# Peptides against a protein of PDB entry 5EIB, part 50

Target 1, 366 residues: chain A of PDB entry 5EIB
Amino acid sequence: VDLEPGTMDSVRSGPFGQIFRPDNFVFGQSGAGNNWAKGHYTEGAELVDSVLDVVRKESESCDCLQGFQLTHSLGGGTGSGMGTLLISKIREEYPDRIMNTFSVMPSPKVSDTVVEPYNATLSVHQLVENTDETYCIDNEALYDICFRTLKLTTPTYGDLNHLVSATMSGVTTCLRFPGQLNADLRKLAVNMVPFPRLHFFMPGFAPLTSRGSQQYRALTVPELTQQMFDSKNMMAACDPRHGRYLTVAAIFRGRMSMKEVDEQMLNVQNKNSSYFVEWIPNNVKTAVCDIPPRGLKMSATFIGNSTAIQELFKRISEQFTAMFRRKAFLHWYTGEGMDEMEFTEAESNMNDLVSEYQQYQDATAD
Target 2, 366 residues: chain A of PDB entry 5EIB as posed
Amino acid sequence: VDLEPGTMDSVRSGPFGQIFRPDNFVFGQSGAGNNWAKGHYTEGAELVDSVLDVVRKESESCDCLQGFQLTHSLGGGTGSGMGTLLISKIREEYPDRIMNTFSVMPSPKVSDTVVEPYNATLSVHQLVENTDETYSIDNEALYDICFRTLKLTTPTYGDLNHLVSATMSGVTTCLRFPGQLNADLRKLAVNMVPFPRLHFFMPGFAPLTSRGSQQYRALTVPELTQQMFDSKNMMAACDPRHGRYLTVAAIFRGRMSMKEVDEQMLNVQNKNSSYFVEWIPNNVKTAVCDIPPRGLKMSATFIGNSTAIQELFKRISEQFTAMFRRKAFLHWYTGEGMDEMEFTEAESNMNDLVSEYQQYQDATAD

## One batch from the design tools (peptide; made by RFdiffusion4, then SolubleMPNN)

Design b1_p11_4_s3 (from b1_p11_4, 5 letters changed)
Fold by OpenDDE base, seed 1:
Structure b1_p11_4_s3 (fold): chain B 366 residues (1-366), chain A 11 residues (1-11)
Amino acid sequence: as target 1 above (366 residues)
Amino acid sequence: GPVKVPKRKPP
């Protein structure tokens, strides 16, 4: 789905364009112009029914519909505005199904789109209410990984998207292969989301190795485990050491000893015990899939629900507030039918979310 | 330098 034809044409002409049904390509002509309101109220609203018709048709063809997965950006207009409209409409029609998102967080280090803080804040407000699980993929963190860890002097969108694709493949491993931990979206939510509003995950993928070092690095379970819990490996721009893990899932892929995995996972928890809440029993889950990813002998994928994610939301909130106080560019949103109250409500809800994370960070076992 | 996103400036 897109509000622009050019993106869809690129997908269709790409190496994997033939895996999608031609009738499942739903697109507009005008785009959203990086405006959330165009995505949500005007251009996106004109297209949403056509998308819902496809969603219904595909849902009816499912033997067992677990839920929905949306991949979108929060800095743009289509992914943010139309994406959140779709989430709302799908939630209304399928209230008993899991809503999962891969949400790309905007960063001023990666994009020059001035209104990204508005688009992100308005999107987060919708995600808090209408999703069950959201993977926070921060373009800033991806850039830093590419530059610092992968030693790429000039990271490209191709380099960032490679990290995203590896992560998405990793976190969906349990859904795609039978007999795994978190084998369905609902079970993932039960294990990862102790509080309904606190459903924002920090993903990570290991191994991440520079081309120059790949030939010299042994892939071992200890190294994967250590890299996966390293703050520099998080695909959200927050430091887990500034918060506490509510829940963690680790998905190992490849032929390895379950005993060694369990030992290393226990060791990393013990070494980092101060960064876990003590009042959630068995809050670390581990899965091993014998099938490695293509081109690797083994990998590990990290899913963290940490109170440190509030750093990401605080960053967005600060940027939002700095623009909103000046009413900068508001006429572009209000001219599409938005009320200024929607901005205030979205800001308030995101600040409440930050306060909730802080409350649980400071909570002690009584 | 920053990844040059195609600067679709908001119009």
Scores: peptide ipSAE 0.025, ipTM 0.623, DockQ to the pose 0.025; fails the geometry check
Fold by OpenDDE base, seed 5:
Structure b1_p11_4_s3 (fold): chain B 366 residues (1-366), chain A 11 residues (1-11)
Amino acid sequence: as target 1 above (366 residues)
Amino acid sequence: GPVKVPKRKPP
């Protein structure tokens, strides 16, 4: 789905364009112009019914519908505005199904789109209410990984999207292969989300290795375990050491010793015990899938529900507040039928979310 | 893949 036809043409002409049914390509002509309100109330609203018709048709063809997975950006107008409109409409029609998102957070290091803080804040407000699980894929973190870890001098969207795709493949491993931990979206939610509003995850993928160092790197369970818990490996720009893990899932892929995995996972928890809440028992889950990702002997994917995620929301909130106090570009949103109150409500809800994370960070076992 | 340069969309 896109409000611009050129994106769909690029997907269709791509190496995997034939994997999608032609009738499932729903697109507009005008685009959202990086405006959340155009995505949510005008251009997106004109297209949403045609998307819902496709969603219904595909849902009816499912033998066992678990839920929905949306991949979108929060900095643009289509992914943010229309994406959250779709989430809302799907939630209304399928209230008993899991809503899962891969939400790409904007960064000034990656994009010059001035209104991204508005689009992100308005989107987060919707995600807090209407999603069950959200993987926070932060362009800030992706850029830093590409530059610092992968040693890319000028990271491209292709480089960032490669990390996104690896992460998406990793976190969905248990859904795609039988006999795994979190084998369905609902089980994932039960294991990862102890409090309904606190459903924002810090993903990570290992191994991450620069092209120049690939030939010298051994892939071992200890090295994968160390890297996936490293703050520099998080695909959300948060330091887990500044918060506490509520829950963790680790998904190992490839032929490895389950015993060695369990030993290394225990060791990393013990070394980082101060960064876990003590009042959620058995809050670390581990899965091992014997099938490695293509081109790797083994990998590990990290999913963290950490109170440190508040750093990401604080960053967005600070940027939002700095613009909103000046009423900068507000007329682009109000001209599409929005009220200034919607901005204030979105800001308030995101600040409440930050406060909730802080409360649980400071909570002790009585 | 093609590097999508962020298009500065005019206001």
Scores: peptide ipSAE 0.033, ipTM 0.618, DockQ to the pose 0.025
Fold by OpenDDE base, seed 3:
Structure b1_p11_4_s3 (fold): chain B 366 residues (1-366), chain A 11 residues (1-11)
Amino acid sequence: as target 1 above (366 residues)
Amino acid sequence: GPVKVPKRKPP
């Protein structure tokens, strides 16, 4: 789905374009112009019914519908505005199904779109209310990984998207292979989301290896485990050492010893015990899939529900507040039928979310 | 093309 037609042609002409039904390509002509309100109230609202018709058709063809997975950006207008409109409409029609998102967080290191803080804040407000689980894929973290860890001097969108694809493949491993932990979206939510509003995940992937060091790197379970828990491997721009893990899932892929995995996972928990809440029992889950990802002997994917994620929301909130106090660019949103009060409500809800994370960070076992 | 929100003018 896009509000611009050119993206659909790119997907169709791509190496996997033929796996999608032609009728499942829904697109507009005008685009959202990086305006959340165009995505949510005007251009996106005109297109949403045609998307819902496709969603209904595909849902009816499912033998066992678990839920929905949306991949979108929060900095743009289509992914943010129309994406959150679509989430709201799907949630209304399918209230008993899981709503999962891969939400790309904006960063001024990656994009010069000045209104991204508005689009992100307005989107987060919708995601808090209408999703069950959200993977926070932060363009700031992706850029930093590309630059610092992968040693890419000039990271491209291709480089960032490679990390996104690896992460998405990793976190969906248990859904795609039988007999695994978190084999369905609902089980994942039960294991990862102890509090309904606190459903924002910090993803991570290992191995992350620079081209220059690939030939010298031995992939081992200890190395994967160490890298997976390293703050530099988090695909959300927050330091887990500044918060506490509510829940963690680790997904290992490849031929490895289950015993070694269990030993390393126990060791990393014990070494980092101060960074876990003590009042949630059995809050670390581990899965092993014998099938490695393409091109790797083994990998590990991390899913963390951490109170440190508040750093990401604080960053967005600070940027939002700095613009909103000046009433900068508001006329572009209000001109699409949006009320200024919706900005204040979205800001308030995001600040409440930050406060909730802080409350649980400071909570002790009584 | 669609009126895009102006990118930051490069300094």
Scores: peptide ipSAE 0.067, ipTM 0.727, DockQ to the pose 0.035
Fold by OpenDDE base, seed 2:
Structure b1_p11_4_s3 (fold): chain B 366 residues (1-366), chain A 11 residues (1-11)
Amino acid sequence: as target 1 above (366 residues)
Amino acid sequence: GPVKVPKRKPP
């Protein structure tokens, strides 16, 4: 789905364009112009019914519909505005199904779009209310990984998207292979989301290795375990050491010893015990899949529900507030039928979310 | 062309 035809043509002409049904390509002509309001109230609203018709048709063809997966950006107009409109409409029609998102957070290091803080804040407000699980994929963190860890002097969107693809493949492993922990979206939600509003995850992937060092790196269970818990491997720009993990899932892939995995996972928890809440028992889950990812002997994917995620929301909130106090570019949104109150409500809800994370960070066992 | 929201001015 896109509000611009050129994006759809790029997907169709790509190496996997033929795996999608031609009738499942739904697109507009005018685009959203990086405006959330165009995505949500005007251009996106004109297209949404055509998307819902396709969603219904595909849902009816499912033997067992678990839920929905949306991949979108929060900095643009289509992914943010129309994406959240679609989430709302799907939630209304399928209230008993899991809503899962891969939400790409904007960064000034990656994009020059000045209104990204508005688009992100308005989107986060919708995600808090209408999603069950949200993987926070932060362009700030992806850029830093590409530059610092992968030693890429000038990271490209292709380099960032490679990390996104590896992460998405990792977190969906248990859904794609039989006999795994978290084999469905609902089980994942039960294990990862102790409080309904606190459903924003920090993903991570190992191994992350620069092209120059790949030949010299042994892939071992201890190294994978150490790397996936390293703050530098988090796909969200926050430090887990500044908060506490509510829940964690680790997904190992490849031929390895279950005993060694369990030993290393116990060791990393014990070493980092101060960074876990003590009042949620058995809050770390581990899965092992014998099938490695393409091109690797083994990998590990991390999913963290941490109160440190508030650092990401604070960054967006600070940028939002600095623009909104000046009413900078606000006329682009109000001209599409939005009220200033919608901005204030979105800001308030995101600040409430930050406060909730802080409350649970400071909570002790009674 | 579609009216796009302005990009950040270079400093």
Scores: peptide ipSAE 0.076, ipTM 0.731, DockQ to the pose 0.037

Design b1_p11_4_s4 (from b1_p11_4, 6 letters changed)
Fold by OpenDDE base, seed 4:
Structure b1_p11_4_s4 (fold): chain B 366 residues (1-366), chain A 11 residues (1-11)
Amino acid sequence: as target 1 above (366 residues)
Amino acid sequence: KPVKIPKKKPK
């Protein structure tokens, strides 16, 4: 789905374009122009019913529908505005199904789009209410990984998208291969989301590899485990040491000893015990899949529900506030039928979410 | 071309 035809043509002409049904290509002509309101109330609203018809048709063809997965950006107008409209409409129609998102957070290091803080804040407001689990894929973190870790002088969208792809492949491993932990979206939610609003995940991946650099470095299980818990491997720009883990899932891939994985996972928990909440028992889950990712002997994927994710939301809120106080570009949103109140409500709800994370960070076992 | 909200002026 897109509000611009050129994106769909790029997917269709791509190496895997033939995997998608032609009838499942739903697209507009005008695009959202980086405006959340165009995505949500105008251009996106004109297209949403045709998308819902496809969603219904595909849902009816499922023997056992678990839920939905949306991949979108929060900085643009289509992914943010239309994506959150779709989430809302799907939630209304399928209230018992899991809503999962891969939400790409904007960064001023990656994009010059001035209104990204508005689009992100308005989107986060919708995601808090209408998703069950959200992978926070932060362009700030992706840029920092590319620049600092991968030593890419000028990170491209291609480099960032490679990390996104690796992460998405990692976190979906348990859904794609039988006999794994979190084998369905509902079990993932039960294990990862202790409180309904606190469903924003910090993903991480090891080993970090750039496009074209086959790092033939055979990592060991100890090295994978250490890298997976390193803040530099997090795809959200948060330091886990500034918060506490509510829950963690670790997904190892490749031929390795389960015993060695369990020993290393215990060691990393014990070493980092101050960064876990004490009042959630058995809050670390581990899976091992014998099938490695393509081009690697082994990998580890991290999913963290950490109170440190508030750093990401604070960054967006600060950027939002700095623009909103100046009423910068508001006429582009209000001209599409939005009220200024929707901005203040979205800011308030995101600040409430930050306060909730802080409350659980400061909570002690009685 | 859809009117895209302006990019930040490069500082």
Scores: peptide ipSAE 0.060, ipTM 0.730, DockQ to the pose 0.036
Fold by OpenDDE base, seed 5:
Structure b1_p11_4_s4 (fold): chain B 366 residues (1-366), chain A 11 residues (1-11)
Amino acid sequence: as target 1 above (366 residues)
Amino acid sequence: KPVKIPKKKPK
């Protein structure tokens, strides 16, 4: 789905364009112009019914519908505005199904789109209420990984999207292969989300290896385990050491010893025990899939529900507040039918979410 | 084409 036709043409002409049904390409002519309100109330609202018709048709063809997965950006008008409209409409029609998102968080290091803090804050407000699971894929973290870890002098969207694809492949491993932990979306939510509003995940991937060093790096279970818990391997720009893990899932892929994985996972938990809440028993889950990712002998994917995710929301909130106090660009949103109150409500709800994460960070076992 | 909200001009 896109509000611009050229994106769909690029997907069709791509190496996997034939994997999608032609009728499942729903697109507008105008685009959202980086305006959340155009995505949510005008241009996106005109297209949403055509998307819902496709969603219904595909849902009816499922033998067992678990839920929905949305991949979108929160900085742009289509992914943020129309994406959250779709989430709301799907939630209304399928209230008993899991809503899962891969939400790409904006960063000033990656994009010069001035209104990204508005689009992100308005989107987070919708995601808090209407999603069950949200993977926070932060363009700030992706840029820092590409530049610092992968040694890319000028990171491209292709380089960032490669990390996104690796992360998405990793976190969906249990859904795609039989006999895994969290083999369905609902089971993932039950294991990862102890409190309904606290459903924002820090994904991480290992190995992160520069092209020049790939041939020389040994891939071992201890090294994967250590890298997976390293803040530099997180796809969200938060330091887990500044918060506490509520829940963790680790997904190993490749031919390895389950015993060695369990030993290393116990060792890393014990070494980092101060960064876990003590009042959630058995809050770390581990899965091993014997099928490696393409081009790697083994990998590990991390899913963290950490109170440190508040650093990401605080960053967005600070940027939002600095713009909103100046009423900068508000006329572009109000001109599409929004009230200034919707901005204040979205800011408030995101600040409440930050306060909730802080409360559970400071909570002790009684 | 709807006007994209202008990127900040590079200073």
Scores: peptide ipSAE 0.047, ipTM 0.717, DockQ to the pose 0.036
Fold by OpenDDE base, seed 3:
Structure b1_p11_4_s4 (fold): chain B 366 residues (1-366), chain A 11 residues (1-11)
Amino acid sequence: as target 1 above (366 residues)
Amino acid sequence: KPVKIPKKKPK
């Protein structure tokens, strides 16, 4: 789905474009122009019913519908505005199904779009209420990984999207292979989301290795385990050491010893025990899939529900507040039928979410 | 062309 036809043409002409049914390409002509309100109230609202018709048709064809997965950017107008409209409409029609998102967080290091803080804040407000699981994929963290870890001098969107695709493949491993931990979206939610509003995940992937070092690196279970818990490997620009893990899932892929995985996972928990909440029993889950990713012998994917994710929301909130106090660009949103109060409500809900994460960070076992 | 909200002016 897009409000611009060129994105759909790029997907269709791509190496996997033929995997999608032609009738499932729903697109507009005008685009959202990086305006959340165009995505949510005007251009997106004109297109949403045609998307819902496709969603219904696909849902009716499912033997067992678990839920929905959305991949979108929160910095743009389409992914943010229309994406959250679509989430809301799907939630209304399918209230008992899981809503999962891969939400790409904007960064001024990656994009020059001035209004990204508005689009992100307005989107986060919708995601807090209408999603069950949100993977926070932060363009700032992706850029820093590409530059610092992968040694890419000028990271491209292709380089960032490669990390996104590896992560998405990792976190969906349990859904795609039978007999795994978190084999369904609901089970993932039960294991990862102890509090309904605190459903924002910090993803990570290992191995992250520069092209020049790949040939010299032995991929071992200890190295994968150490790397996936390293703050530099987090695909959200948060330091886990500044918060506490509510829950963690680790998904190992490849031929490895389950015993060695369990030993390394215990060791990393013990070493980092101060960074876990003590009042959530069995809050670390581990899965092993014998099938490695393409081109790797072994990998590990990390999913963290950490109170440190508040650093991401604080960053967005600070940028939002600095713009909103000046009423900068507001007329572009209000001109699409949006109320100024929706900005204040979205800011407030995001600040409440930050406060909730802080409360659970500071909580002790009674 | 759809009016895109301006990119940051390059400093």
Scores: peptide ipSAE 0.057, ipTM 0.721, DockQ to the pose 0.036
Fold by OpenDDE base, seed 2:
Structure b1_p11_4_s4 (fold): chain B 366 residues (1-366), chain A 11 residues (1-11)
Amino acid sequence: as target 1 above (366 residues)
Amino acid sequence: KPVKIPKKKPK
C-alpha cells in the first residue's frame, strides 16, 4: 500500500516483486506529502476501503488468521497517517486479532523532514491504543549501527533496510518455523506485554552484517549473546542501561547447543540483573531454531520490552513540543480537517506512556 | 554535522 505509485512500481520491479499478488498492490496518485493528516483524513481515507477489501479477501483465505503485521514509517505521511488509519480500521473489524507493527521511528539526525515529530507523535498515539505489539526501529540507531559497528562511511537506505530485514526475519522466526517458543502472535504478546499499553519493543540483531560483507565470521553462542544485549546492537535509539527490562525474548538461529544458549542467557541476565525488573518472574524467554538465516551459520535476535524506550518517546515529545508551541506548519494539518486538540491529546497520551514506563521502572516487589 | 539521509520535504 502506498499513496504514491512510484513506490509500488519499485517493489514490483524488485527481486521479490513477483511474491505479491498484483491485485494486492493498492496505491494512490497524490501522495501524503509527509503530512500525517493527508494520510489519515484525506488522501488515505479515500484509499482505505480499497485496502480493507484486499485485507478481507486475504483474511478469508487464511486457515487460521492470527493477526496482522504492518511495516510502516512514522516520519512520512503515508506510513504514519494512512498506516495508523488502517490499523484503526483493521482493529475495528478484527478486534480479536493481534495487531503487530514494525514502526520506523524518525530521527532528526537522519532526516531533514521538519514535520516528522508531528507525524511520529500522532502515530504513537494511535499505536498506543490500537496495536498489541510494536517493534520500534529507529533510523538513528540503524544509522549508528551502520556507521560505528559496520564501519560504513556513508550509510544508505539499502544498508538501513538490510538491518530492518534481518531484524524482521529474526523476530518472525518463531512464527515461521514449527515447534518454537512464541509460535503465534498471541503467545508472543502474552510473553512480551505484561501491561497492554507497554507493547513497544526494542529489537536487536547479532551478528550485525552488511549485505556486501560475504565474510560472515561464524560467531559463537557467547559472542552472539553478548552482542545481542549490547546497547550498540539495539535498533531503537535508547540505552537499556537507563531503564529496566520488563520482558525479553531471545531467538537463536542455527545449529547450537540449547544447553550452551541457556547457560549464556543465564550468565548475561545475572550480569545485567540490575537492568531487569524483579517482580516479573521468568521474564526472559529463549528460543532456538535449528534453521540459520540465509548466509549465516548462526544468529541471535533480541526483543526487549524495556522502560528505557521512554527515551525514544521523550525525544519525540521534546521535538514535537518545540514545533507545536510555535504552531510551525500546523495549518497543513488543520487544513486537512484536524483539530489542534488532536495534537495535544496525542502529546498527552505519549507523555502518559512515558510516565507509565517510569512508574514500572521504579516499581519494587512489595 | 551528521550526514543526513535525504528525504522528500513536505510539499
Scores: peptide ipSAE 0.026, ipTM 0.636, DockQ to the pose 0.023

